# Peptides against a protein of PDB entry 6B4E: the designs that were tried, part 63

Target 1, 295 residues: chain A of PDB entry 6B4E
Amino acid sequence: TNFDKISKMFWHYKDKIAQIKQDIVLPIKKADVNVRNLLSRHKRKINPKFGQLTNSNQQLFKIQNELTQLINDTKGDSLAYHWILNFIAKAVVHQAETEVRVKPESALPLGKLTLYLLVQFPELQELFMARLVKKCPFVIGFTCEIDTEKGRQNMGWKRNNENKWEDNTSYDERMGGILSLFAIITRLQLPQEFITTTSHPFPIALSWHILARICNTPLNLITNTHFVILGSWWDAAAVQFLQAYGNQASKLLILIGEELTSRMAEKKYVGAARLRILLEAWQNNNMESFPEMSP

## One batch from the design tools (peptide; aimed at target 1 A205 H209 A212 Q248)

Design b2_p29_1 (made by RFdiffusion4)
Pose (drawn by RFdiffusion4):
Parts: structure tokens; sequence; C-alpha cells
Structure b2_p29_1 (pose): chain A 295 residues (1-295), chain P 29 residues (1-29)
């Protein structure tokens, strides 16, 4: 892995976040009354819909249809359309760092909803990817030091209610939740309405990049967070990763489960212990996936 | 052994990216 190229990719998405603020978010303050009213009303209607998802496919379709109508209502104004898509991208990532953090299997319905929106509204793709990378750089394999305040900000750290950094557990759980959503998206087939006509925008090769880049990361930059997101990724995508790459995926899973954990053993990282358990469960023919969605 | 593992990861990444690009070209045809 050429980590200079990974850094260039990271800063490209960081620049995109700045461009979104300049060209989508700030100009909306100057939009006409009809646009402001529509966006104010629609953002209220959109916000709770992500938490209304369940394990049921019928409920997923209902929410997809309700959101499709609300988004289509904004298409008459390109700026309002891009603003509501940016709002949705932020809301989905927030849902991943809250609900998926507590209930990892809720990444499956949320991933199906997001993938559907990503192909129904393709302008969402760049907005969503930039948001993921800003909030969880591990999705492209970016890692930098966190000894400095700027490094902590680069890696997606947050502060609590007194300008102190959130504890390591809170950060690790957020990162696992966000990366779990992206891992689901990379292993999902497109919905039937699009599977016959459209290329998957974030395919399974992106999961290969995450694993390979963590395994190629300098060991002095590895933290418990790398093991936690790999465990979250495993739960969400290891079965389909093997279906895609076979013996090559097996070699990579062994590398992360046996070698990456062994080389960092003195750190006694909690996430490394769980990744070893996941490796042993697979070796005992008991690799799990999230239960498929109910009717 | 570590150098060989790194080379293997780079080679397999190039192959997977090339196969993914070929699949995308075929779909867009």
Amino acid sequence: as target 1 above (295 residues)
Amino acid sequence: SDDETSEWLDEETDKIDEEQNEKDEEINE
C-alpha cells in the first residue's frame, strides 16, 4: 500500500467536506422562502425515518418509498436537492454511530436503505463517501498519529461536554458502528430495481482495501480501534468476503486474526481478543452473519 | 516473511482492482 496515495485520497474527501460547506450548506441560508420552508419541513419529516427501520423488508420498502417522495420533492432546485442529500448522508452516518453502535445488526436494514438511496439518487454517492471518510478514516485505510490535537481531529475524534476527548471506548464503538454500515454496503447486492442495469457504487473490493491497508499500516500506528473495526467488519461481511475471494480471502482473514493480533499481543487490546475469538469460531465451522431480514 | 506478505497484498490488490474495473466496463456496455 502506498500510504502517500492514501493520504492524498483522505485529503481529497476532506476538501470535499469543505466544498460542501461552501457551495451547499452556506448558500442555503440565502435561498428563497419556498426553498427554506420546504427544507425545514422536509428535514423534520426525514429525520426519524432512519430509526423506524426494523428487521422487516416490508418496513424497509415503506421507508424507502416515503424518503424517495420527499427527496423528489426537492429536485426542482439543484441546491435544495443537494442540501437534502447532504442532510441525509449526515443522518445515516449519525445513525450508524448511535443505533448501529448499540445494535450492530441494525446495520443491515440501514445499509439496504442507504444503498437504495445511493443508486436512486446518485449525487448522494460523493456526499456520503466524504462523510464516511471524515468521520471514520478507516473506511479507506487512513491512519495518522493521534498524539496531537490535529491528528485527533483528522482521525474523527470528538470532544465531550468539557473540551476533553471522548474516552477510548466511546471512540472505538463509534468507529465500529460507522465502519459496520460501510461493510454491509460493500457486501450487499443491489436491490432488484437496479441490479439489472447499474454498477454497484461501493463494491466488495473496497472491503479488500480496508483489510489490506490495515495489515500494511506501520505497527506503531495500530491501536485498539483497528481491531475493533475489523471485528465489526467481520460480523457484517466476512461470510460474503469469502464468497467473493475464496482462498485469497481466507489468507487475509488468517492474517488479521492470527498474525496482526499476535504482533500486537503485548498491548492486550480488547478488540484483538475478540478478533481472535471470531477467527476460532470460523475455524470451528461456526462463522456467523447477521440474520437475514424478515418479511 | 513480512516483505513477502506485503508483496502478496500489493499483487492481489492490483489483480482485484483490475478485475473490478473490467466488470464495471462490462456492465456499462

Design b2_p29_1_s1 (made by RFdiffusion4, then SolubleMPNN; from b2_p29_1, 20 letters changed)
Fold by OpenDDE base, seed 2:
Structure b2_p29_1_s1 (fold): chain B 295 residues (1-295), chain A 29 residues (1-29)
Amino acid sequence: as target 1 above (295 residues)
Amino acid sequence: MDEEIQKWLEEWSKEIEEKEQKEKEKILS
């Protein structure tokens, strides 16, 4: 694993976030009143859509169509278009931080919706990935030390208005939620209408990189959070991962589930214990996946 | 992880990336 390359990628997305602020968010505040009004209306219509998702494909398709129309309404103004996509990127990640963290299986409909939008609106891809990496660097297998304020910030830790860090449980759960969403996206197939014309923007290979990079991460940087997000990933994508890479996937799952947990046993991480349970369940031919969506 | 595992992971990671790239090229050709 080339950690320099990973770091470069991490900072690329950090720079992208800064660029988004300068080139999209701030300029809209000075845009024509008609544009601002349009975006305000669209924001209000779009925001609740993510919470309206259920385990129903019918509902999913409805929301896809509604969002598609709303986004298309902005294409006449490039700045407005990019602004609404950035808003969507933020909203999706926020949904992962709030809903998916408490109901991991909700990542499936959210992931399907997101993947559709990513393909339908390619400009969303960079905006979304930048937001993901900012909030949860684990999505690219990035890890740094968290014994400094800057390190914590880089790893997506939040501070409240009193400048107090969030508690470990909250951080772990948020990271798990975001990672669940990303894992789902990576293991989903493209909608049928796109399979022959478009490559998957975030393919299952990205899940491989997450696991492999974590395995190669210096042990002194491995925390409970790493195991938590690995567990979240496991629930979201392990079955499909095995289908994709077969024996190689199996080896990697054993590495994270057995070898990595064993090497970190002295830390007695709760997340590691859970991952061991998942490994054992798999060994007993009881690997579970999220339920498929209804028609 | 030990060096052997690290090498294995790196080699297979490259293979996966190459495969993905080939698929992308095929679709977009």
Scores: peptide ipSAE 0.365, ipTM 0.872, DockQ to the pose 0.869
OpenDDE base, seeds 1, 3, 4, 5: peptide ipSAE 0.364, 0.361, 0.362, 0.363; ipTM 0.871, 0.867, 0.870, 0.870

Design b2_p29_1_s3 (made by RFdiffusion4, then SolubleMPNN; from b2_p29_1, 19 letters changed)
Fold by OpenDDE base, seed 3:
Structure b2_p29_1_s3 (fold): chain B 295 residues (1-295), chain A 29 residues (1-29)
Amino acid sequence: as target 1 above (295 residues)
Amino acid sequence: SDEEIQKWLEEWSEEVDRQQREREAAIAA
């Protein structure tokens, strides 16, 4: 693992966030009043859609169509179009931080919706990835020390209005929620209308890299959070990961489930204990996945 | 060993990327 490359990738997306603010978010404030009003209305219509997702494909398709229409309404103005996509990127990640955090299986409909939008609107891809990396660097396998304020910020830790860091449990769960969404996206097939004409924007290969990079991370940087997000990934994508890479996938699952947990046993991480349980379930031919969505 | 694991991970990470590039090339063709 080339950690320099990963670091460069991390900072690329951090820079992208700054660029988005400079070139999209701030300029829209100076845009024509009609454009601003349009975006305000669309924002209000779009935001509730993510919370309206259920385990129903029918509901998913309805929301996909509604969002598609709303986004298309902005294409006449490039700035407005990019602004609404950036808003969607932020909203999706926020949904992962809140809903998926407490109900991991909700990642499936959210992931399907997100993947559809990523393919339908390619400009969303960089906006979305930048937001993901900012909020949860684990999505690209980036890890740094959290002994410093800057280190914690880089790893996505939040401070409240009193400048107090969020508690460990909140951070772990939030990271798990975001990673669950990303994992789901990587293991989903493209919608039927795109599968023969478009490459997957965030393919299962990215899941491989997450696991591999964590395995190569210096042990002194490994925390409970690493195991929590690995567990979240496991629930979301382990079955499909095994289907994709077969024996090599198995080896990597053993590395994270057995070897990595064993090496960190003295820390008695709760996340590691859960990952061990998942490994054992797999060994007993009882690996579970999220249920498929209903019609 | 750690060295063997690292070597294996590197080799297969490259292979995974290669496979992905091939899939993308096939779609583009």
Scores: peptide ipSAE 0.627, ipTM 0.949, DockQ to the pose 0.945
OpenDDE base, seeds 1, 2, 4, 5: peptide ipSAE 0.626, 0.627, 0.623, 0.627; ipTM 0.948, 0.949, 0.948, 0.949; seed 1 fails the geometry check

Design b2_p29_1_s4 (made by RFdiffusion4, then SolubleMPNN; from b2_p29_1, 22 letters changed)
Fold by OpenDDE base, seed 5:
Structure b2_p29_1_s4 (fold): chain B 295 residues (1-295), chain A 29 residues (1-29)
Amino acid sequence: as target 1 above (295 residues)
Amino acid sequence: MDQEIQKWLEQWSKEVDAKEAERKAAIAS
């Protein structure tokens, strides 16, 4: 694992966030009133759509079509178009931090919707990845120390109005929610209309890199959060991961489930205990995945 | 992890990337 490369990637996306603010978010505030009004209306229509997702593919397709129309309405103005995509990127990640956090299986419809949008609107890809890395660096396997304020900020920790850090459980659950969404996206097949003509923007290989990079992370940097997000990933993608890489996938699952947890046993991390339970379930041929969506 | 495992992970990571590159190339052709 080349940690310098990972760090460079991390900072690339941090810079991208700053660039988005300067080149997209701030300029739109000075844009023509008609453009601002259009975006305000679209924002109000788009935002609730993510919460309207269910386990129904029919509902998913309806929302996909509605969002497609709303986004297409902005294409006449490049700045407006990029602004609405950035808004969507933020909204999707926010949905992962809130809904997926408490209901992990909701990652499936959200992931399907997101993947569709990522393919339909390629400009969303960089915006979305930048937001993901900012909120949850684990998506690229980045880890740094959290003994400093800057370190915690880099790892996506939030502070409240009193400048108090969020509690560990809240952080763990948020990271788990975001990682669940990303894991789902990596293991989903492209929609039928794209599968033969378009490459997957965030393929299953990215899941491999998450696991591999965590395995190679210095043990002194491994926290309960690492095990929590690995468990979230496991629920979301382990079955498909095994299908994709076979024996090599199996070896890596054993490394995270057995070897990594054993090396950190003295910490008695609750996330590690859960991961061991998942490993045991797999060993007993009881590996489960999220149920498929209804028609 | 130990050096042997690290080397294994590095090698297979390259193979994983190669597979994805091949898939991308196949679609582009």
Scores: peptide ipSAE 0.515, ipTM 0.922, DockQ to the pose 0.866
OpenDDE base, seeds 1, 2, 3, 4: peptide ipSAE 0.515, 0.513, 0.514, 0.510; ipTM 0.922, 0.922, 0.922, 0.921

Design b2_p29_2 (made by RFdiffusion4)
Pose (drawn by RFdiffusion4):
Structure b2_p29_2 (pose): chain A 295 residues (1-295), chain P 29 residues (1-29)
Amino acid sequence: as target 1 above (295 residues)
Amino acid sequence: STIFEEQIDEAHNFSEEDRTEDLEELESL
């Protein structure tokens, strides 16, 4: 892995976040009353819909239809359309760092909803990817030191209610939840309405990149967070990863489960212990996936 | 092309040879 290229990719998405603020978020303050009213009303109606998802496919379709109508209502104004898509991208990532953090299997219905929106509204793709990379750089394998304040900001750290950094556990759980959503999207087939006509925008090869880049990261930059997001990724996508790459996926899963954990053993990282358990469960023919969605 | 477009393109053109090269590089560590 050429980490200079990974850094260039990271800063490309960081620049995109700045461009979104300059060209989408700030100009909306100057939009006419019809646009402001529509966006104010629609953002209220959109916000709770992500938490109304359940394990039921019928409920997923209902929410997809409600959101599709609300988003289509904004298409008459390109700025309002891009603003509401940016709002949705932020809301989905927030849902991943809150609800998926507590209930990892809720990444499955959220991932199906997000993938549907990503192909129904393609302008969402770049907005969503930039948001994921800003909030969880592990999705592209970016890692930098966190000894400095700027490094902590680069890696997606947040502060609590007193300018202190959130504890390591809170950060690790957020990163797992976000990366779990992205891991579900990479292993999902497109919905039937698009599977016959459209290329998957974030395919399974992106999961290969996450694993390979963590395994190629300098060991002095590895933390408990790398093991936590690999465990979260495993729960969300390891079964399909093997279906995609076979013996090569097996070699990579062994590398992360046996070798990456062994080389960092003195650190006694909690996430490394769980990744070893997941490796042993697979070796005992008991690899699990999230239960498929109910009717 | 933007990096985003190149990234998605690379993901769709990802091949067995690329994966063999990655694995050989990781075995060297």

Design b2_p29_2_s1 (made by RFdiffusion4, then SolubleMPNN; from b2_p29_2, 11 letters changed)
Fold by OpenDDE base, seed 5:
Structure b2_p29_2_s1 (fold): chain B 295 residues (1-295), chain A 29 residues (1-29)
Amino acid sequence: as target 1 above (295 residues)
Amino acid sequence: MSIFEQLLEEAHNFSEEDLQKELESLESL
């Protein structure tokens, strides 16, 4: 693992967020009134759709079609198009922070929707990744110290209106929710209509990188959050990860589940204890995946 | 090629040999 490379990636996405603000978000405020009105209407129609997802594929397909049409309506104006995609990227991540954190299995329909949109609208990919990395640097295996305000900000910690940091549980849950979504995306197959025409934008190899980079992270930087997000990843993707990489996957799962948890045993992290339970379940041939969606 | 494009290219080209080398490195820690 090259940590300098990961750091460069992290800062690239930070710069991308600044660029998005300058080149997309701010300019649209000065755009033609008709464009602003269009985007306002589309925003109002798009925003509730993420909360309308269920375990139904039929409902998913309906929402996919509706979103596709709404996004396509903006393609005549490049700025409007990029603005709506950036809005979607933010909305998807927000859904992961709020709903997936408390109901991890909701990552499946959200992930399917997101993957569809990422393939259908390639310009969404970098916008989405930049938002993910800003909110949850763990998606690229980035870790820094959190003993400074800047370190906490870099790792996606939030402050309330009183400038107080969020509690550890809230942070852990948010990171877990975002990571669950990303893990699901990496392990999903492309929709049938895209298999022959497009490569997977965020393939299962990105899950490999997350795990490997965490395993290589200096132990003094490993926190409970690392184990929480590994557990969230495990629930979301471990079965499919084993299917993809076989024996090599098994070795990496043992490294995170046994070796990394053992090295950190003195910390008595709750997330590490959960990861050990997941490892034990796997060793007992009882590894579970999220239930498949209904027709 | 942007850093983003490089990341995705790396992910798409990640071979079984690359996996094995990385695992060997991790197992030696």
Scores: peptide ipSAE 0.320, ipTM 0.881, DockQ to the pose 0.960
OpenDDE base, seeds 1, 2, 3, 4: peptide ipSAE 0.306, 0.301, 0.306, 0.318; ipTM 0.868, 0.867, 0.867, 0.869

Design b2_p29_2_s2 (made by RFdiffusion4, then SolubleMPNN; from b2_p29_2, 10 letters changed)
Fold by OpenDDE base, seed 4:
Structure b2_p29_2_s2 (fold): chain B 295 residues (1-295), chain A 29 residues (1-29)
Amino acid sequence: as target 1 above (295 residues)
Amino acid sequence: MSIFEELIEEAHNFSQEDLEKTLEELEKL
């Protein structure tokens, strides 16, 4: 693993976040009042849609169509279009931090919706990835020390109004929620209408990168969070990952489930204990996937 | 050689070339 390249990628997306603020978010405040009013109305219509997802494909398709229409209404103004996509990117990640955090299986409908939007609106891809990397650097296998304020900020830690860091459990759960969503996206097939015309924007290979990069991370940088997000990934994508890469996938699952947990056993990480349970379940032919969505 | 490099060399469905391509695609985002 070339960690210098990963670091460059991390900082690329950090710079992209700054660029989005300068070129999209701030300029729209000076835009025509009609444009601002349009975007305010669209924001209000779009925001609740993510919470309206269920385990129903019919409901998913309805929401996809509604969002598609709302986004298309902004295409006449490039700035407005990019602003609404950036809003969607933020909203999707926020949904992962809140709902997926407490109900991991909700990542499936959210991931299907997100993948559809990423393909339908290619400009969303960079905006979404930048937001993901900012909030959860684990999505690209980036890790740094968290002994400094800057290190914690880089790893997506939040401060409260009292300037105190969030508790470890809250951080772990948020990271798990975001990674669950990303893992789902990587293992989903493209919608049938896109399979022949478009490549997958975030394919299963990105799951390989996450796992492999974590396995190659210096052990002194490995925390409970790494095991939590690996467990979240496992629930979301392990079955499909095995289907995609076969024996090589098995090797990597053993590396994270057995070898990495064993190397860190002295730390007694709760996340590591859970990951070991998942490994044991797999060894006993009890590996589970999220249930398929209803028609 | 890293664990990742060992695994990718052995993987039929994920070659070094595929990795490089994936990274290149990510850099374009």
Scores: peptide ipSAE 0.041, ipTM 0.633, DockQ to the pose 0.059
OpenDDE base, seeds 1, 2, 3, 5: peptide ipSAE 0.098, 0.025, 0.020, 0.021; ipTM 0.755, 0.631, 0.636, 0.610; seeds 1, 2, 3, 5 fail the geometry check

Design b2_p29_2_s3 (made by RFdiffusion4, then SolubleMPNN; from b2_p29_2, 10 letters changed)
Fold by OpenDDE base, seed 1:
Structure b2_p29_2_s3 (fold): chain B 295 residues (1-295), chain A 29 residues (1-29)
Amino acid sequence: as target 1 above (295 residues)
Amino acid sequence: MSIFEELLEEAHNFSEEDLQKTLKELESL
């Protein structure tokens, strides 16, 4: 694992967030009142759509069509278009932090919607990845120390209005929610209409990178959160990962489930204990996936 | 050699067409 490359990627996306603020968010505040009013109306229509997702493909397709129309209405103004895509990127990640956190299986409809939008609107890809890396750097296998305020901020820790850090459980669950969404996106097939014309923007290979990079991370940087997000990834994508990479996938699952947990056994991490349970379930031919969506 | 690199080398020893395609994609990343 080239950690310098990973760090470079991390900082690239951090810079992208700063650029988005400067080039998209701030300029809209000075835009024509009609443009601002249009975007305000669209924001109000778009925001509830992510919470309207269910285990129904019919409902998914309805929401896809509604969002597509709302986004297309902004294409006449490049700044407005990029602003609405950035809003969507933020809203999707926020949904992962709140809903997927408490109901991991909700990542499936959210992931399907997100993948559709990423393919339909390619400009969303960089905006979305930048937001993911900012909120959950585990999506690219980035890890740094959290002994400093800057380190915690880089790893996506939040402070409340009283400048107090969130508790460890809240952080772990939130990271798990975001990673579940990303894992789902990586293991989903493209919608049928795009399979022959478009490459997958975030393919299953990115899941391989997450696992391999964590396995190669210095042990002194490994925390309970690493095991929590690996467990979240496992629930979301392990079945499809095995289908994609066969025996090599099996080796990597054993590395995270057995070897990495064993090396960290002295820490008695709750996340590591759960990951061992997932490994044992797999060894007993009881590996589970999220239920498929209904018609 | 990293664990990742070891896994890639092992995978290259297998003639599974789908695995080889995927590994090439991984190497390009």
Scores: peptide ipSAE 0.029, ipTM 0.689, DockQ to the pose 0.068
OpenDDE base, seeds 2, 3, 4, 5: peptide ipSAE 0.023, 0.026, 0.020, 0.024; ipTM 0.657, 0.695, 0.613, 0.662; seeds 3, 5 fail the geometry check

Design b2_p29_2_s4 (made by RFdiffusion4, then SolubleMPNN; from b2_p29_2, 11 letters changed)
Fold by OpenDDE base, seed 1:
Parts: sequence; structure tokens; C-alpha cells
Structure b2_p29_2_s4 (fold): chain B 295 residues (1-295), chain A 29 residues (1-29)
Amino acid sequence: as target 1 above (295 residues)
Amino acid sequence: KSLFEELLEEAHNFSEEDLKKTLEELEKL
């Protein structure tokens, strides 16, 4: 694992967030009033769509079509188009932080919608990845110390209006929600209409990188959150990961479930205990996946 | 190429040999 490369990637996405603010978000405030009004109307129509997702593919397809039309309406103005895509990227990640956090299986319809949009609108890909990395650096296997204010900020910790850090449980659950969404995206197949024309924007190899990079992280930087997000990843993608990489996947799952948890046993992390339960369930041929969506 | 483009290219070209090498490195830790 090249940690210098991972660090460079992390800071690239942090810089991209700053660039988005400067080149997309701030300029739109000075744009023509008609453009601002259009975007305000579209924002109001788009925002509730993510909460309207269910376990129904029919409902998913409806929302996909509605969002596609709303996004296409902005293509006449490049700045408006990029602004609406950035808004969508933020909204999807926010949905993961709130809904997926409390209902992990909701990652499946959200992930399917997101993957569809990422393929339909390629400019969304970097905007979305930058937002993911900012909010949850674990999506690229980045870890730093959290004993400093800057370290906590880099790892996506939030402060409230009173400048108080969120509690550990809230942070763990938010990171788990975001990582569940990303894990789902990496293990989903492209819709049939795109399989022959487009490569997967965030393929299952990115899940491999997450696991491998965490396994190779210095033990003094490993926290309960690492095990929580590994457990979230496991629920979201372990079945499909095994299907993709076979025996090699099995070895890596044993490394995270047995070896990494054993090395950190003295810390008595609750997340590690849960991950060990998931490993044991797999060893007993009881590995579970999220339920498939209805027609 | 941007770092983003490099990441996507790496993910697309990730081979079984890359998997084996990664695991060998992890087993030595």
C-alpha cells in the first residue's frame, strides 16, 4: 500500500471541494436571475426525490426519469448544469448520512439511482467522489490521527453550532451510512442499457482497495470507526465481493474479520466484536445480503 | 491525467495478479 499516493488523492479531492465552491457555487449567486430562479425550482423538485425511494424498481425507474429530465433542463448553461450536479452529489451523500445510517438496506435503491446518474452524467463522477472523500475518507482507505482538531476535520468529524464535536456513536453511524452507499455502488452491475457502451465508474476493485488499505493502516491509527465501516461494507457488499474475486476475496475477508480484529482485541472495540460475528456467520454459511428490490 | 482519471484507470485495470500481490504484502505484516 502506497500511503503517500492515498494522501495525495485525499488532498486532491479536498482541493476539488474548494474549487467547486469557487468556480460553481459562488459564481451562481451572481448569475442571471432567470438562471437562479430555474435552479431554485429544480432544487425544490430534486431534493425530495431521494427520500421517495423505496424497495421498488418501478419507483426507482420513475425517479431516474424525473431526475434525468430535471438535469437535462440545465444543460443549456454549463454553470447551471455543474451546479445542479454538485447539488445532487451533496444530496445523495446527505441521504446516506441520515437515512442509510438508520436503515442500511436503503443503500440499495439509493446506490442504484446514484450509479444510473453517474453513468448518464459523467461530470457527476468527480463531484460525487470529492464529496464522498470529504465526508468519509474511508471510501479511499485514507486514515489520519484524530487527536488534533485538524485531524478530526480531515476525517470528517462535525462540530455543532456550539463548536462541540459530535459523539463517537454519531460519527461511527454516519461513516457507516456513507460507506454502505459507496460499497453498494461498487458491487452493483451497470444497468443493461449501459453494459456494452460504458465501463463501471466505481467498480468492485475500489472495495478491494478500501479493505486492503485498512488492513495495512498502522495499528495506532485504527479506531472503532474502522471496524464499524468494515461491518457496514460487509453487510452491503461481502456476498458480491466473494463472487467477484473468489478465493482471493475470502483471504482478505479473513484478514479483516479474524486477523485485524485479533490484533486490536485489547481495545475491546464494539465494531470489532460485530465484525467478528459477521465472520462467524459467514464461516457457518449464513452470510446475508440486503434483500433484492421488488419489480 | 488527473488523479481522478488515474484512479478510475487503476480500478478498471485491476488484475488478479494485483490481488495476489496485495495479499502477499498483507500476510507479511
Scores: peptide ipSAE 0.436, ipTM 0.914, DockQ to the pose 0.923
OpenDDE base, seeds 2, 3, 4, 5: peptide ipSAE 0.407, 0.309, 0.467, 0.429; ipTM 0.903, 0.866, 0.925, 0.911; seeds 2, 4 fail the geometry check

Design b2_p29_3 (made by RFdiffusion4)
Pose (drawn by RFdiffusion4):
Structure b2_p29_3 (pose): chain A 295 residues (1-295), chain P 29 residues (1-29)
Amino acid sequence: as target 1 above (295 residues)
Amino acid sequence: AYEELEEEREKQHEEDLEEAEKELEELEE
């Protein structure tokens, strides 16, 4: 892995976040009354819909239809359309770092909803990817030191209610939740309305890049967070990763489960212990996936 | 159009496999 290229990719998305603020978020303050009213009302109607998802496909379709109508209502104004898509991208990532953090299997319905929106509204793709990278750089394999305040900000760290950094557990759980959503998206087939006509925007090769880049990361930059997101990724996508790459995926899963954990054993990272358990469960023919969605 | 899309997906899968083989060889070293 050429980590200079990974850094260039990271800063490209960081620049995109700045561009979104300059060209989408700030100009909306100057939009006409009809646009402001519509966005104010629609953002209230959109916000709770992500938490109304369940394990049921019928409920997923209902929410998809409700959101499609609300988003289509904004298409008459390109700025309002891009603003509501940016709002949705932020809301989906927030849902991942809250609900998916507590209930990892909720990444499956949320991933299906997000993937549907990503192809129904393709302008969402760049907005969503930039948001993921800003909030969880591990999705592209970016890692930098966190000894400095800027490094902590680069890696997606947050502060609590007294300018102290959130504890390591809170950060690790958030990162797992966000990366779990992206991992679901990379291993999902497109919905039937699009599978016959459209290329998958974030395919399973992106999962290969995450694993390979963590395995190629200098060991002095590896933390418990790398093991936690790999475990979250495993729960969300290891079965499909093997279906896609076979013996090559097996070699990579062994590398992360046996070698990456062994080389960092002295650190006694909690996530490394869980990744070893996942490796052993697979070796005992008991690899799990999230239960498929109910009717 | 559908058959062209399936051919493009197969070509892309073959390229991904080649990239995965090459990266595994680098990880062995």

Design b2_p29_3_s1 (made by RFdiffusion4, then SolubleMPNN; from b2_p29_3, 15 letters changed)
Fold by OpenDDE base, seed 3:
Structure b2_p29_3_s1 (fold): chain B 295 residues (1-295), chain A 29 residues (1-29)
Amino acid sequence: as target 1 above (295 residues)
Amino acid sequence: SVAELLEQQKKQREEDLKQLEEELKKLES
């Protein structure tokens, strides 16, 4: 694993976040009042859509169409278009932090919606990835120390209004929620209308990178969170990952489920214990996946 | 012994990890 490359990628997206603020968010505040009003109205219409997702494909398609129309209404102004996409990127990640964290299976409809939007509106891809990396650097297999304030910030830790760090459970759950969404996206097939015309923007190979990079992470940097997000990934994508890479996938699952957990056994991480349970379930031919969505 | 078996398994996993590292390099090319 080339850690220098991973670090460069991490900082690329951190820089992208800063660039988004300078080139998209701040300029809109100075835009024509009609544009600002349009975007405000669209924001209010778009925001509730993510919470309206269910395990129904019919509902998904309805929301896809509604969002498509709302986004298309902004294409006449490039700045407005990019602003609304950035808003969507933030909203999707927020949904992962709030809903998926407590109901992991909700990642499936959210992931399908997100993948559709990523393909339908390619400019969303960089905006979304930047937001993901900012909030959950685990999505690219990046890890740094968290014994410093800057290190914690880089790893996506939040402080409250009292300048107190969030509790470990909250952090773990948020990271798990975001990672679940990303894992789902990587293992989903493109919508039928795009299969022959477009490449998958975040393919299953990115899941490979996550696992491999975590396996190569120095053990002194491995925390409970690493195991939590691996467990979240497992629930979201392990079945499809095995289908994609076969024996190579199996080796990697054993490495994270058995070898990595064993190396960290003295820490007695709850996340590691859960991951071992998932491994054992697989070994007993009882690997589970999220339920399929209804018609 | 169980200890020897575990050590052998560990060594094998280390080799597997090395192989996966090479595969990762290929994917990143």
Scores: peptide ipSAE 0.030, ipTM 0.519, DockQ to the pose 0.088
OpenDDE base, seeds 1, 2, 4, 5: peptide ipSAE 0.028, 0.025, 0.030, 0.025; ipTM 0.512, 0.504, 0.529, 0.505; seeds 1, 4 fail the geometry check

